# Peptides against a protein of PDB entry 4CIC, part 70

Target 1, 148 residues: chain A of PDB entry 4CIC
Amino acid sequence: KVSTKGHYGVQAMFDLAQHFGEGPVSLKSIAERQGLSEPYLEQLIAVLRKAGLVKSVRGAQGGYILAREPRDIKVGDIIRVLEGPIAPVESVSQDDPEHSLKFDFSVTKSVWEKVKKSIEEVLDSITLADMLKDAEEAQMAQGYMYYI
Target 2, 147 residues: chain B of PDB entry 4CIC
Amino acid sequence: KVSTKGHYGVQAMFDLAQHFGEGPVSLKSIAERQGLSEPYLEQLIAVLRKAGLVKSVRGAQGGYILAREPRDIKVGDIIRVLEGPIAPVESVSQDDPEHSLKFDFSVTKSVWEKVKKSIEEVLDSITLADMLKDAEEAQMAQGYMYY

## One batch from the design tools (peptide; aimed at target 2 V2 S3 E83)

Design b2_p28_1_s3 (made by RFdiffusion4, then SolubleMPNN; from b2_p28_1, 15 letters changed)
Fold by OpenDDE base, seed 5:
Structure b2_p28_1_s3 (fold): chain B 148 residues (1-148), chain C 147 residues (1-147), chain A 28 residues (1-28)
Amino acid sequence: as target 1 above (148 residues)
Amino acid sequence: as target 2 above (147 residues)
Amino acid sequence: MKKAKEKKEKLKEIQEKADNMGDYITIA
């Protein structure tokens, strides 16, 4: 499961991507547009900033910007920063000494490792730039539906 | 995240696959081999039985068997039975009227749908027979490291 | 000290509320 933290973190990063090049965005404006609480967003942004995905800009028009171009930020990078390594299954303690249990545990673990790898590949294949493009395409499609 | 229920359900089903063709396996024996509590396993088996993945056998040597061959049971089938549909994101209520929020929500939703699809494809590509084969290969590899 | 505890509790409540409001992606 992507936690709420991961989900809202991606939303906040996507909002910053939509405003990339327009200057710093206030947390208040992001919170309003994304339906997030400002205090919750402050926590997310603090983590993202520490990881070097977001920069803080000081001043009267201060706020936050992406630290990199949208094309250079993968969804996987955001999730790893917020959630840590994608663990499909919490490691059940390896401590059971019986060889049979270790073997069965190893096989089931390999299934979850395959799932993990697949998730990582998908998340690493999607950038904020890809999300921006998808958004533009969806807006164009809606615009065409209103003109028909 | 695969829940503990999904994880232990796959372990229990794999144990039944290892004993497929040997007759019914007691819940106690599965619990002992897999490090599970018997009461927890009873709950899992009840769900799996209701879904038609496991059969109950009555008698003094009663227990449970796979209802199908290991090759005909996907890991995805087990997970869907135990967890329900793999939902990448619980649907946040569509009720926020502002178009911008709906759009951003739609794009983020599409990311999670791609993740969901990828997980489903992986889980549906792995059968209990594949797991048995992987187990045999791992045992052989361990045997060769001792020589 | 009290303000830090209250802030931590409020942050926990916000997190719990966000966790309840946020869609968890069940990665099977």
Scores: peptide ipSAE 0.063, ipTM 0.764, DockQ to the pose 0.069; fails the geometry check
OpenDDE base, seeds 1, 2, 3, 4: peptide ipSAE 0.043, 0.049, 0.032, 0.034; ipTM 0.750, 0.756, 0.751, 0.751; seeds 1, 2, 3, 4 fail the geometry check

Design b2_p28_1_s4 (made by RFdiffusion4, then SolubleMPNN; from b2_p28_1, 16 letters changed)
Fold by OpenDDE base, seed 5:
Structure b2_p28_1_s4 (fold): chain B 148 residues (1-148), chain C 147 residues (1-147), chain A 28 residues (1-28)
Amino acid sequence: as target 1 above (148 residues)
Amino acid sequence: as target 2 above (147 residues)
Amino acid sequence: MKKREEFLEKLKKIMEEAENMGDYITIA
């Protein structure tokens, strides 16, 4: 499961990818386009910046840019930064000892590890460049439907 | 992310698979072996029974058995029964219109659909029989380390 | 210093609220 944080993080990064090469984008503009609250976006961007995925540009026309080319940023990179290691099962907080999911059974653990690996492989196979391409293809397909 | 319900459901089903052919297993015995509360297990088993994955046997030596052979039960089947369709993103309930994750952006949706598909493929590729085999192999490997 | 701490605290609260809103993709 990807958290809302992961989802919106990918959305914000995708917005920055769409504007890659056009200069700094304001948080306000990203928030408006992506339907995000500006304060929430500020938090996401702060984490992404600390991780080196985003750069801040200061000045009157300041804002944020991708720190790398869209092809060099995997969706998996974004998710790992925002959520940490991709875990297949929410570790029920250790605090209730009685319901500690003693996931100690090696076989069940192996199932979830396989799921984790599969998720990681998928997310690591998708770059922001791939997402841009998919968006362009979708726009072209829509354009063709209006001309037919 | 698999819920606790899904996790324990798979564990309970695996316990039943380990005893497949030995007759009915009591909920108490499953609970003891798997470290589950009996009341929680009762709820899980009720759902699994309704879905036709488990059968109840009545009598003094009554309990539960797998309704099918371990090879005919996928982990994905268990998860779908307990949690519903494998969704990569929890649909925030439609009810709060303001924070409706308008996942409407087609491209982001496609990413999560790919994740979903991948999870489904993995879970559908693993049967209880596969899990039994893995357990046996692990036991043999441990036995070889002691010699 | 105080304004930054207040901002971080507000941020933490927003994150906690977002976390509490079940913003988890449950992989069933």
Scores: peptide ipSAE 0.064, ipTM 0.668, DockQ to the pose 0.061; fails the geometry check
OpenDDE base, seeds 1, 2, 3, 4: peptide ipSAE 0.046, 0.047, 0.031, 0.028; ipTM 0.661, 0.668, 0.669, 0.662; seeds 1, 2, 3, 4 fail the geometry check

Design b2_p28_2 (made by RFdiffusion4)
Pose (drawn by RFdiffusion4):
Structure b2_p28_2 (pose): chain A 133 residues (1-84, 100-148), chain B 132 residues (1-84, 100-147), chain P 28 residues (1-28)
Amino acid sequence: KVSTKGHYGVQAMFDLAQHFGEGPVSLKSIAERQGLSEPYLEQLIAVLRKAGLVKSVRGAQGGYILAREPRDIKVGDIIRVLEGSLKFDFSVTKSVWEKVKKSIEEVLDSITLADMLKDAEEAQMAQGYMYYI
Amino acid sequence: KVSTKGHYGVQAMFDLAQHFGEGPVSLKSIAERQGLSEPYLEQLIAVLRKAGLVKSVRGAQGGYILAREPRDIKVGDIIRVLEGSLKFDFSVTKSVWEKVKKSIEEVLDSITLADMLKDAEEAQMAQGYMYY
Amino acid sequence: DPDLAAMREEVGLDQGFVLEIPPESPLP
C-alpha cells in the first residue's frame, strides 16, 4: 500500500517537472491536473519548499517551480523528505524486511524526475501505426 | 511499515521451520518463543492451515508442523496467502510504484524458510575468536 | 482464492496489504 503522502508528493513534484521549462504554475493548477485536494497540496508543498525541493516566485505568472533540475531529484529524495530489561536477540525475520527495505530504496534512488519525464513522453505518445514494433 | 500480520505470519512459520525435524509443537509454545498473542496466532494459523502451509497433528505431544518442507516455502508464498465516466490516462507515478512492488515480490520470492534457517544458524553462532 | 477469502473473513484476519510505503502519517 502506498500512502496518500507518497503518492500525492510524487504526483505534485512530477507535475512541476512537466512544467519546469515553461516556468511557475499555481497550486490550483497542479491540484486540478492531478486530482488533488488543494488544502492537502498546500501542506505538502510547504514541506517540499522547506526542504529546498520547490520554490515560490512572485511573478504575474507567479507560483511554484522545482528548486532543482529534474535530473537532480530522485524519487527517493522526495520520499525521504516527507517521511519522519534489555537484551539482544537477532531476528532473521526482521532481516528479511531489511532486505525488502533496501530493495525499495534502491528502486526509488534509481529513478529521477527526468527519468519520469522521459517515460511520460514515450508512453503517452502517438505515432503512425507502422512504427509500432 | 510492515503489518502485524506479515510480521507475525513469517515469525510463526519460521518458528515451525526451526522445529520441523523435531516434530509438532503447540501454538502456546510458538506464542511464548516469539512473543506473540495466542488469540492472534490462532487466527493466523487457521488461515495458514487452510492454505496448506501448516498441518495439525493429533498425536499426544501433537500440535502443529509445516505442511511442506522449508525449502518449498517462499516468504512470498506466506505473504500471498495472508493478503486479500471511464477513461484511460497513464500515470507515470503509478508506474514507479509498480516497480517498487515488483522489487519487493522479487526479494520475497528469492528467500525460502530453508534460507532463513541457514541464515539463523550462521548469524547466531558461537566460535573460537580466532575464526572471526 | 475464494475459499481463503472466506476463511480470512471467518477468523477476522485482515485482508489488506502487508507493507505500507511510505508509512502513512501526518505531514511534518

Design b2_p28_2_s1 (made by RFdiffusion4, then SolubleMPNN; from b2_p28_2, 14 letters changed)
Fold by OpenDDE base, seed 1:
Structure b2_p28_2_s1 (fold): chain B 148 residues (1-148), chain C 147 residues (1-147), chain A 28 residues (1-28)
Amino acid sequence: as target 1 above (148 residues)
Amino acid sequence: as target 2 above (147 residues)
Amino acid sequence: DKEILEVKKEVGVSQGSILEIPEEAPLP
C-alpha cells in the first residue's frame, strides 16, 4: 500500500498542480481543499520541499508552488521522496544473515521484484500533467451528464 | 508491501509445491527449510487450509499437501487468501462519508486503481508451477557456474 | 536515510507496506 503519507502527498502535489501558474498557494487552502490536517500537510510539504519538488515563496502572498512543471513530476517521484524506494516486501530481518543468504536466491524474491517493477512502471508512467488531464476529462463528462 | 504474512505464506506454499506428489510434509519440516517459526506457520497454514489451498493429511505420515496442482494456484490466490483484496491504498476513514464522496471521483483514486490492477495482473500471472520452473532454471544456472 | 526514517517515525507512518497502509488517517 502506498502509505497515507504517499497518498496525501500525491493529493497535495496534485492541488499544487491545479494551481500551477496562478502563484503561491497557502498550506491552509490546500489542507481545506484536500481534507487534510494542516500540521500533517506541513510535514509532507517540508519533505517535498527538501526533495526539490515544491518551493516556498515568501511575502504577503506567500505559500507553496511546484518546483517543476506538472509534466516534469511523476507520481513515482513523489512516492520515492515520501516513502523511499518502492519495496514490495518488507526486508525480513537483516538480523539473520544466514537465512537471508538462502532467500537472496529464492524464487519468492523474484516474484516480489516483478511486483516492484510493475508498480514502478505504473507510477513512473503517470505525471501530474496526466492527472490534470484526467481531472478535466472527468469534469467535462460530469458537465455533459448534467446537461443531458 | 506484501505483508510478512503474504511473503511467508507464499514461501510455505512454494515449499509444499516442491514436495507435491511426494506425500504429506510436516509443518516442522517446512518451518525448518523456510526459516519460519513453527507457531507462525501453523497460523498461516490454518488460513490457507480454510481457504482450500492446502489439505491436512492425518496419520503417522501426517502433514500438509497442496489442495490443487501447482499450476492451478496463482500467487494472487495465496495473497488474496492471506491479506484479502489487494488494496494499493488504505481506504481512508470510512467514518467521513462527506470527504469520502469528494475522493470517490478523485483523479488520485484512479492512480491507485492503476497500481492495484498492475499488482493483480503480476500476481495472477505467476503460478506455483512457474515458481518451480524458475527454481529449476536457477539451480541449473548455479550448477553450470560450479563446473 | 536517517532523516527519512525519522520522518517516518514522527508521522506515525509505519514503514509503508505497499499492501499495508496504516489505518490512522489523522481525522482533521
Scores: peptide ipSAE 0.030, ipTM 0.766, DockQ to the pose 0.105; fails the geometry check
OpenDDE base, seeds 2, 3, 4, 5: peptide ipSAE 0.029, 0.028, 0.028, 0.028; ipTM 0.773, 0.767, 0.766, 0.771; seeds 2, 3, 4, 5 fail the geometry check

Design b2_p28_2_s2 (made by RFdiffusion4, then SolubleMPNN; from b2_p28_2, 15 letters changed)
Fold by OpenDDE base, seed 2:
Structure b2_p28_2_s2 (fold): chain B 148 residues (1-148), chain C 147 residues (1-147), chain A 28 residues (1-28)
Amino acid sequence: as target 1 above (148 residues)
Amino acid sequence: as target 2 above (147 residues)
Amino acid sequence: DKEILEVKKEVGVSTGSILEIPEEEPLP
């Protein structure tokens, strides 16, 4: 499950990607466009900034920009910054000495590791540039439906 | 996210798969072998039974059995029963009327749908029989390290 | 401010890892 933090973090990063090259975007404008509370967005942006995915620009036209091009930011990078490592199973207390218990735990753990790897592969295959492209394609498709 | 419920539910179903064909297994014995509290396991088994993945057997040697062969139970089926539909993101309230918000929500939603599909494909590709096989292979590998 | 973070804990959005297998928290 992607937390609300991961979800809205990707949404905020996508908003910054849509405005990439236009200069700094205010947190207020991101919050308004993305339906986020500004205080919540401030917390997200603080984490993203600390991780070097976002830069703060000072001045009258201050705000935030992507620290890298949209093509150089994977969704997986955003999620890892906000949620931490896509961790497999927290260590169920390994302290039961019976050899059978450890074995059953190892097999179930392997299932979750396969799921983890699959999620990582998907999220690492999607960049903010891919999301921008998908957005443009969807707008073109909607535009064509209005002209027909 | 697989909840504790999903995790321990798969573990309990795997224990029942290891004993498939040996007759009914008591909740107490599953709880002891899997390091679960018996009351917690009772709740999990109640859900799994209601979904038709587990059968209750009555009598002095009563307990639970898999309702199907291990090859006919996917991990995805267990997770869907215990956790509901694999939702990678809770439905952010779709109620914002602005067309731009809907669009941004649509693209982000498509990312999560790709993640969902990938999780579903993995979990639907693994059966309890596959887990039993992986268990046997791991036991053989450990047995070879002791000789 | 603290209350808004707590109310979202009741909806089973564990704030942790994409595959948080939470430890044995008692089922609510």
Scores: peptide ipSAE 0.027, ipTM 0.773, DockQ to the pose 0.092
OpenDDE base, seeds 1, 3, 4, 5: peptide ipSAE 0.029, 0.023, 0.027, 0.028; ipTM 0.770, 0.763, 0.768, 0.774; seeds 1, 3, 4, 5 fail the geometry check

Design b2_p28_2_s3 (made by RFdiffusion4, then SolubleMPNN; from b2_p28_2, 16 letters changed)
Fold by OpenDDE base, seed 2:
Structure b2_p28_2_s3 (fold): chain B 148 residues (1-148), chain C 147 residues (1-147), chain A 28 residues (1-28)
Amino acid sequence: as target 1 above (148 residues)
Amino acid sequence: as target 2 above (147 residues)
Amino acid sequence: DEEILEVKKEKGVSTGSILEIPEEEPLP
């Protein structure tokens, strides 16, 4: 499961992508549009900013912007920043040194590595620009259903 | 993260696959081989048994067997039994009915659905028989490094 | 009487895994 942090982080980054080129967006406005608490969003944005995915702009019209174009930000980049490396299994603390001598060819480990790779490939194949396009296509499809 | 339950459940099912056709395997022997606590394994096996992936055999040589051939058990089947539907995101309790009226085309939801589908495709592409084959190939590769 | 607002840092368990199945409570 993508944590609530990853989920809302992608949602907040997508909101910033929708406003890319319009100038700085306030955390309040993102929180209102995305149904997030402003304090929670502040924590997310602080992490994203530290990672260089978001920039803060100061002033009366201050707020946040994407640090890169939407096409240059993958969903995988957002998730790695918020959650760290995509791990398909919790590292069972193999603190038992005796089990370390058993051939660490856990066939089960190879299954989880395949899952990890598949998740990474999907998340690295989707940019914020792809998400913007998908949103536009969906809005157009809805607009056509109201005119028929 | 596959839960510890999913991870160890797949490991226990793989142990049963390695002994498929040899008769019933005791939980104790699985626990010893796989480095699991026997009480924890009992809980996993109870769920897997209820789902019809494992059968219990009674008697002095009693224990557990796979309910199906290793080729007929996908890793995805094991995970779905132990963890339920593969959900890439925690269901934020959308208990807020007001947000339900916004066109639920969460572009973010579509991202997670793509991730879900990809995970399901991978886990449904791997059988216990595939895992057995991978283990045999790995053992052969090691045998050649010692000569 | 400075009410120290103990902001309970909900340790959002930064469980670095996209597949976070909630840790079922440790078996008793």
Scores: peptide ipSAE 0.030, ipTM 0.779, DockQ to the pose 0.089; fails the geometry check
OpenDDE base, seeds 1, 3, 4, 5: peptide ipSAE 0.025, 0.026, 0.028, 0.026; ipTM 0.763, 0.766, 0.776, 0.770; seeds 1, 3, 4, 5 fail the geometry check

Design b2_p28_2_s4 (made by RFdiffusion4, then SolubleMPNN; from b2_p28_2, 13 letters changed)
Fold by OpenDDE base, seed 5:
Structure b2_p28_2_s4 (fold): chain B 148 residues (1-148), chain C 147 residues (1-147), chain A 28 residues (1-28)
Amino acid sequence: as target 1 above (148 residues)
Amino acid sequence: as target 2 above (147 residues)
Amino acid sequence: DEEILKTKEEVGVSQGSILEIPEEAPLP
């Protein structure tokens, strides 16, 4: 399960992608558009900034921008920054070496590794640019549905 | 998220698959092999039994058996029984209808639906019979490494 | 005596890994 942190982190990064090239976006404006509390968004942005996915711009027209182009930011990059490594099972403590020797443990572990790999492949296949494109296509489809 | 419940539920079902056709297995013997507490395993087995994945056999040689052949039980079936529907995100309350109308919500939702679909496809592609085969292959590989 | 339960919105940074297994399954 992607945490609430991962979910809202992707929303905040997508909001910054929609405004990419328009200049710095205020946390207040992102919070209003995404329906997030400003204090919660500040914590998310602090982590994303520390990881180099977001830049802070100072001044009266200050705010935040993407640190890279939307095509150069994968959803997987955002999730790894906010949640750490994609784990398909909480780490049952690696520290029981006796369980590691049980043949049954290796087989069940392989199931979870397959799930992990599949999640990573999906999240690494989607960029913020792909999300922008999907947004434009859906907006056009809605526009056509109101004119028919 | 595969919870501890899902993880240990798959282990317990796999143990029952390894003993399929040998007759009923006691909860104690499963607990000892899988490194689970017997009370915790009893709770898991109760859920799996209620869902019709496991049968209880009564008597002095009583215990539990798989209700279906290992090839007819997917890992996805076990997970859905123990955890419910595979959700890629914690349910941010479905109950904010105002968020559902935001275009941005539809795009982010589509990412999580793709993740959900990928997890379901993987877990529905793996049966207890596939796990048994992987077990046999790994045991043979270890046997060849000792000769 | 209206106990105003101050819901401290502890915005708990749930370090929720994508797949959390609760630690406390009692070991045998």
Scores: peptide ipSAE 0.027, ipTM 0.771, DockQ to the pose 0.069
OpenDDE base, seeds 1, 2, 3, 4: peptide ipSAE 0.030, 0.030, 0.026, 0.028; ipTM 0.768, 0.774, 0.770, 0.772; seeds 1, 2, 3, 4 fail the geometry check

Design b2_p28_3 (made by RFdiffusion4)
Pose (drawn by RFdiffusion4):
Structure b2_p28_3 (pose): chain A 133 residues (1-84, 100-148), chain B 132 residues (1-84, 100-147), chain P 28 residues (1-28)
Amino acid sequence: KVSTKGHYGVQAMFDLAQHFGEGPVSLKSIAERQGLSEPYLEQLIAVLRKAGLVKSVRGAQGGYILAREPRDIKVGDIIRVLEGSLKFDFSVTKSVWEKVKKSIEEVLDSITLADMLKDAEEAQMAQGYMYYI
Amino acid sequence: KVSTKGHYGVQAMFDLAQHFGEGPVSLKSIAERQGLSEPYLEQLIAVLRKAGLVKSVRGAQGGYILAREPRDIKVGDIIRVLEGSLKFDFSVTKSVWEKVKKSIEEVLDSITLADMLKDAEEAQMAQGYMYY
Amino acid sequence: SAALEIAASEEEVEAELAKREADRLAAH
């Protein structure tokens, strides 16, 4: 199960990546395009701003823009920002979960916002029908 | 975060794998060795039994034993047993999560209870210091 | 909190989906 925070954090950062070249966009516009609650987004952006992943601009078309290029933002970076008598007995079971954790970390570090932008262009495109192989 | 069910389901199945050659063990003994609540374990075993992953034996010193050899039980099998207008708009974000899901499935399908038994032996051993 | 939960229940998944749907409706 994917947490609300992870899903919305990545969705909002991706929306900003899709508007990076055009410039700042309002939080309202992000919430509208992504189907997110504005209050929740406001809180999410506040953390991403403190983390240096987004920045606010004071322009007419003020609003928010990525603070780093999409190619320099791994999905794992976003997730890492949002996340927060004795004896030793080794647990093989726990070692299995460590392997699961490592594989997730590997996948999320292997994908950048730029990679997502490229995938978005390829998957939601249109073309003449003869070109579908 | 790993659910209580996944953690305890795998712990209980692995305890049974550690006792597969010796024969049946009581649920109380599993709960004691693994630090589990007996009521929760009993509910857990009931599902695992229905799925053919464990079997009950009458015996005298009877109890429960794996219904398949450890080498034929993937960790992913255990997890899968315990788990249970309109328009189209592709979500690249959801595609990322699908990739995460695939990688987890791959890891859990690559490990059997036999693999865990081998790892348990290697990691929790003792030997002359010169062999480290 | 963690971004992922492994071996989540059906009820938990449904509750997450319901929250996401409510948030989507609030965007309108």

Design b2_p28_3_s1 (made by RFdiffusion4, then SolubleMPNN; from b2_p28_3, 17 letters changed)
Fold by OpenDDE base, seed 3:
Structure b2_p28_3_s1 (fold): chain B 148 residues (1-148), chain C 147 residues (1-147), chain A 28 residues (1-28)
Amino acid sequence: as target 1 above (148 residues)
Amino acid sequence: as target 2 above (147 residues)
Amino acid sequence: KSALTLTASKEEIEENEKRREEERKKAL
């Protein structure tokens, strides 16, 4: 499962993508639009900034911007930054050799590897630009339903 | 992520598939082979039995068997029984209306629905029979590396 | 509606470990 952290991280990055090219966006404005607490968003943005997905702009109109174009940021990149590598099964920590799942039956492992690969392929196939396009298409479809 | 419950449930069901047609298998023997605690396995088997994936056999040689052929049990069926519907995001409990994710932005929801669909497709494409075949192929491949 | 919390809480892992250790102490 994608954690709440991953979910809100994708929402915050999508909000920044919607304002890409308009200049820096305040954390307050993102928090208000996305229904997030400012303190929680500050923690997310700090991680995303450290990973080079977001830039901070200083000044009277200070805030945050995407560090790259929306087309150059995959959903998979956001998830990997916030949650680490996509693991389909909770890694029983490799660190306890005694409780190493002794019988990581190669077959059961193969099932989870197939699931992992499938998740990675999906998340790496979706960019923030694709999400912007989907949002525009959805808005146009709603607009057409109001005119009929 | 598949929980430990889902993971061990698939292992236990795979063990029962390997012994399919040989008669009832004791929980103790499954627990020993799969490295599971017997009490934990009892809880898993109780759920799987209630869902009709496993049958209990009573008697001197009592134990458990698959309720269906290995080809008729998908990995997705096991996961859905043990964990419920595959959800890619933690459903913030609909029960806390204050923390209701107000903006279930249709676009972000669509991303998670694509992930869900992809997981379901993979898990529903793999049967216990496919897993048995993969195990046999792996055993043969190991045998060929010794020659 | 059991939301598939796919993360075994650290608490469930720790509780299962504690139970195994108690069973091992009884077998001795």
Scores: peptide ipSAE 0.050, ipTM 0.760, DockQ to the pose 0.080
OpenDDE base, seeds 1, 2, 4, 5: peptide ipSAE 0.090, 0.094, 0.061, 0.132; ipTM 0.762, 0.774, 0.767, 0.780; seeds 1, 2, 4, 5 fail the geometry check

Design b2_p28_3_s2 (made by RFdiffusion4, then SolubleMPNN; from b2_p28_3, 13 letters changed)
Fold by OpenDDE base, seed 5:
Structure b2_p28_3_s2 (fold): chain B 148 residues (1-148), chain C 147 residues (1-147), chain A 28 residues (1-28)
Amino acid sequence: as target 1 above (148 residues)
Amino acid sequence: as target 2 above (147 residues)
Amino acid sequence: KSALTLTASKEEIEEEEKKREEDRLKAL
């Protein structure tokens, strides 16, 4: 599972993508549109900014913008910044160093590595630009249903 | 992430697959081979048995066996039994029913559904028989590195 | 350490199924 942090981080980054090119967006406005608490969003944005995915703009119209174009930000990049490396299983700390030398050719480990790879491939195949396009297509489809 | 429960459940089911056709295996022997606690394994096996993936055999050589052939048990079946349906994100209980009416055509939801589908496809593509084959291939490859 | 779990609780599934049924009823 992607944590709430990863989920809301993608949502906040998507909101910034929708406003890309319109100038800086306030955290308050993102929080209101996305149904997030402003203090929680501040923590997320601080991490995303430190990772270079978001920029802070100073001034009377101060706020945040994407640091790169929506096409240059993968969902996988956001998740890795917020959650760290994708781990398909909980790390069982086998604390026993003596058991560490058995070549656990754990066929089970290979299953989890396949799951990891599949998740990474999906998340790295989706950009914020792809998400914007999907949103526009959905909005057009809804618009056509109201005119029939 | 698969929980420790899902991880150890797959490991225990794989041990039972390795002994499929040899008769019932004791929980003690599975626990020793797989590095699991016997009490924890009892809880896992109870769930797997109730779901019909494992059978208990009574008698002097009592123990557990797979309820189906290794080819008829997907890793996804084991995970769904132990953990429930695959959920790529925590359900954000948006407790506010007034916000529930916004058509959250959440393009974000579509991302998570794609992740879910991808995980399901992987886990449903791997059987215990595939895992047995991979283990045999790995053992052969190790044997060739020592000569 | 946020344990990312790949699986939904039974309650979460029942809530998602209920939400899908409500969305189907609204689309009719």
Scores: peptide ipSAE 0.151, ipTM 0.779, DockQ to the pose 0.145; fails the geometry check
OpenDDE base, seeds 1, 2, 3, 4: peptide ipSAE 0.118, 0.123, 0.108, 0.052; ipTM 0.763, 0.774, 0.766, 0.761; seeds 1, 2, 3, 4 fail the geometry check

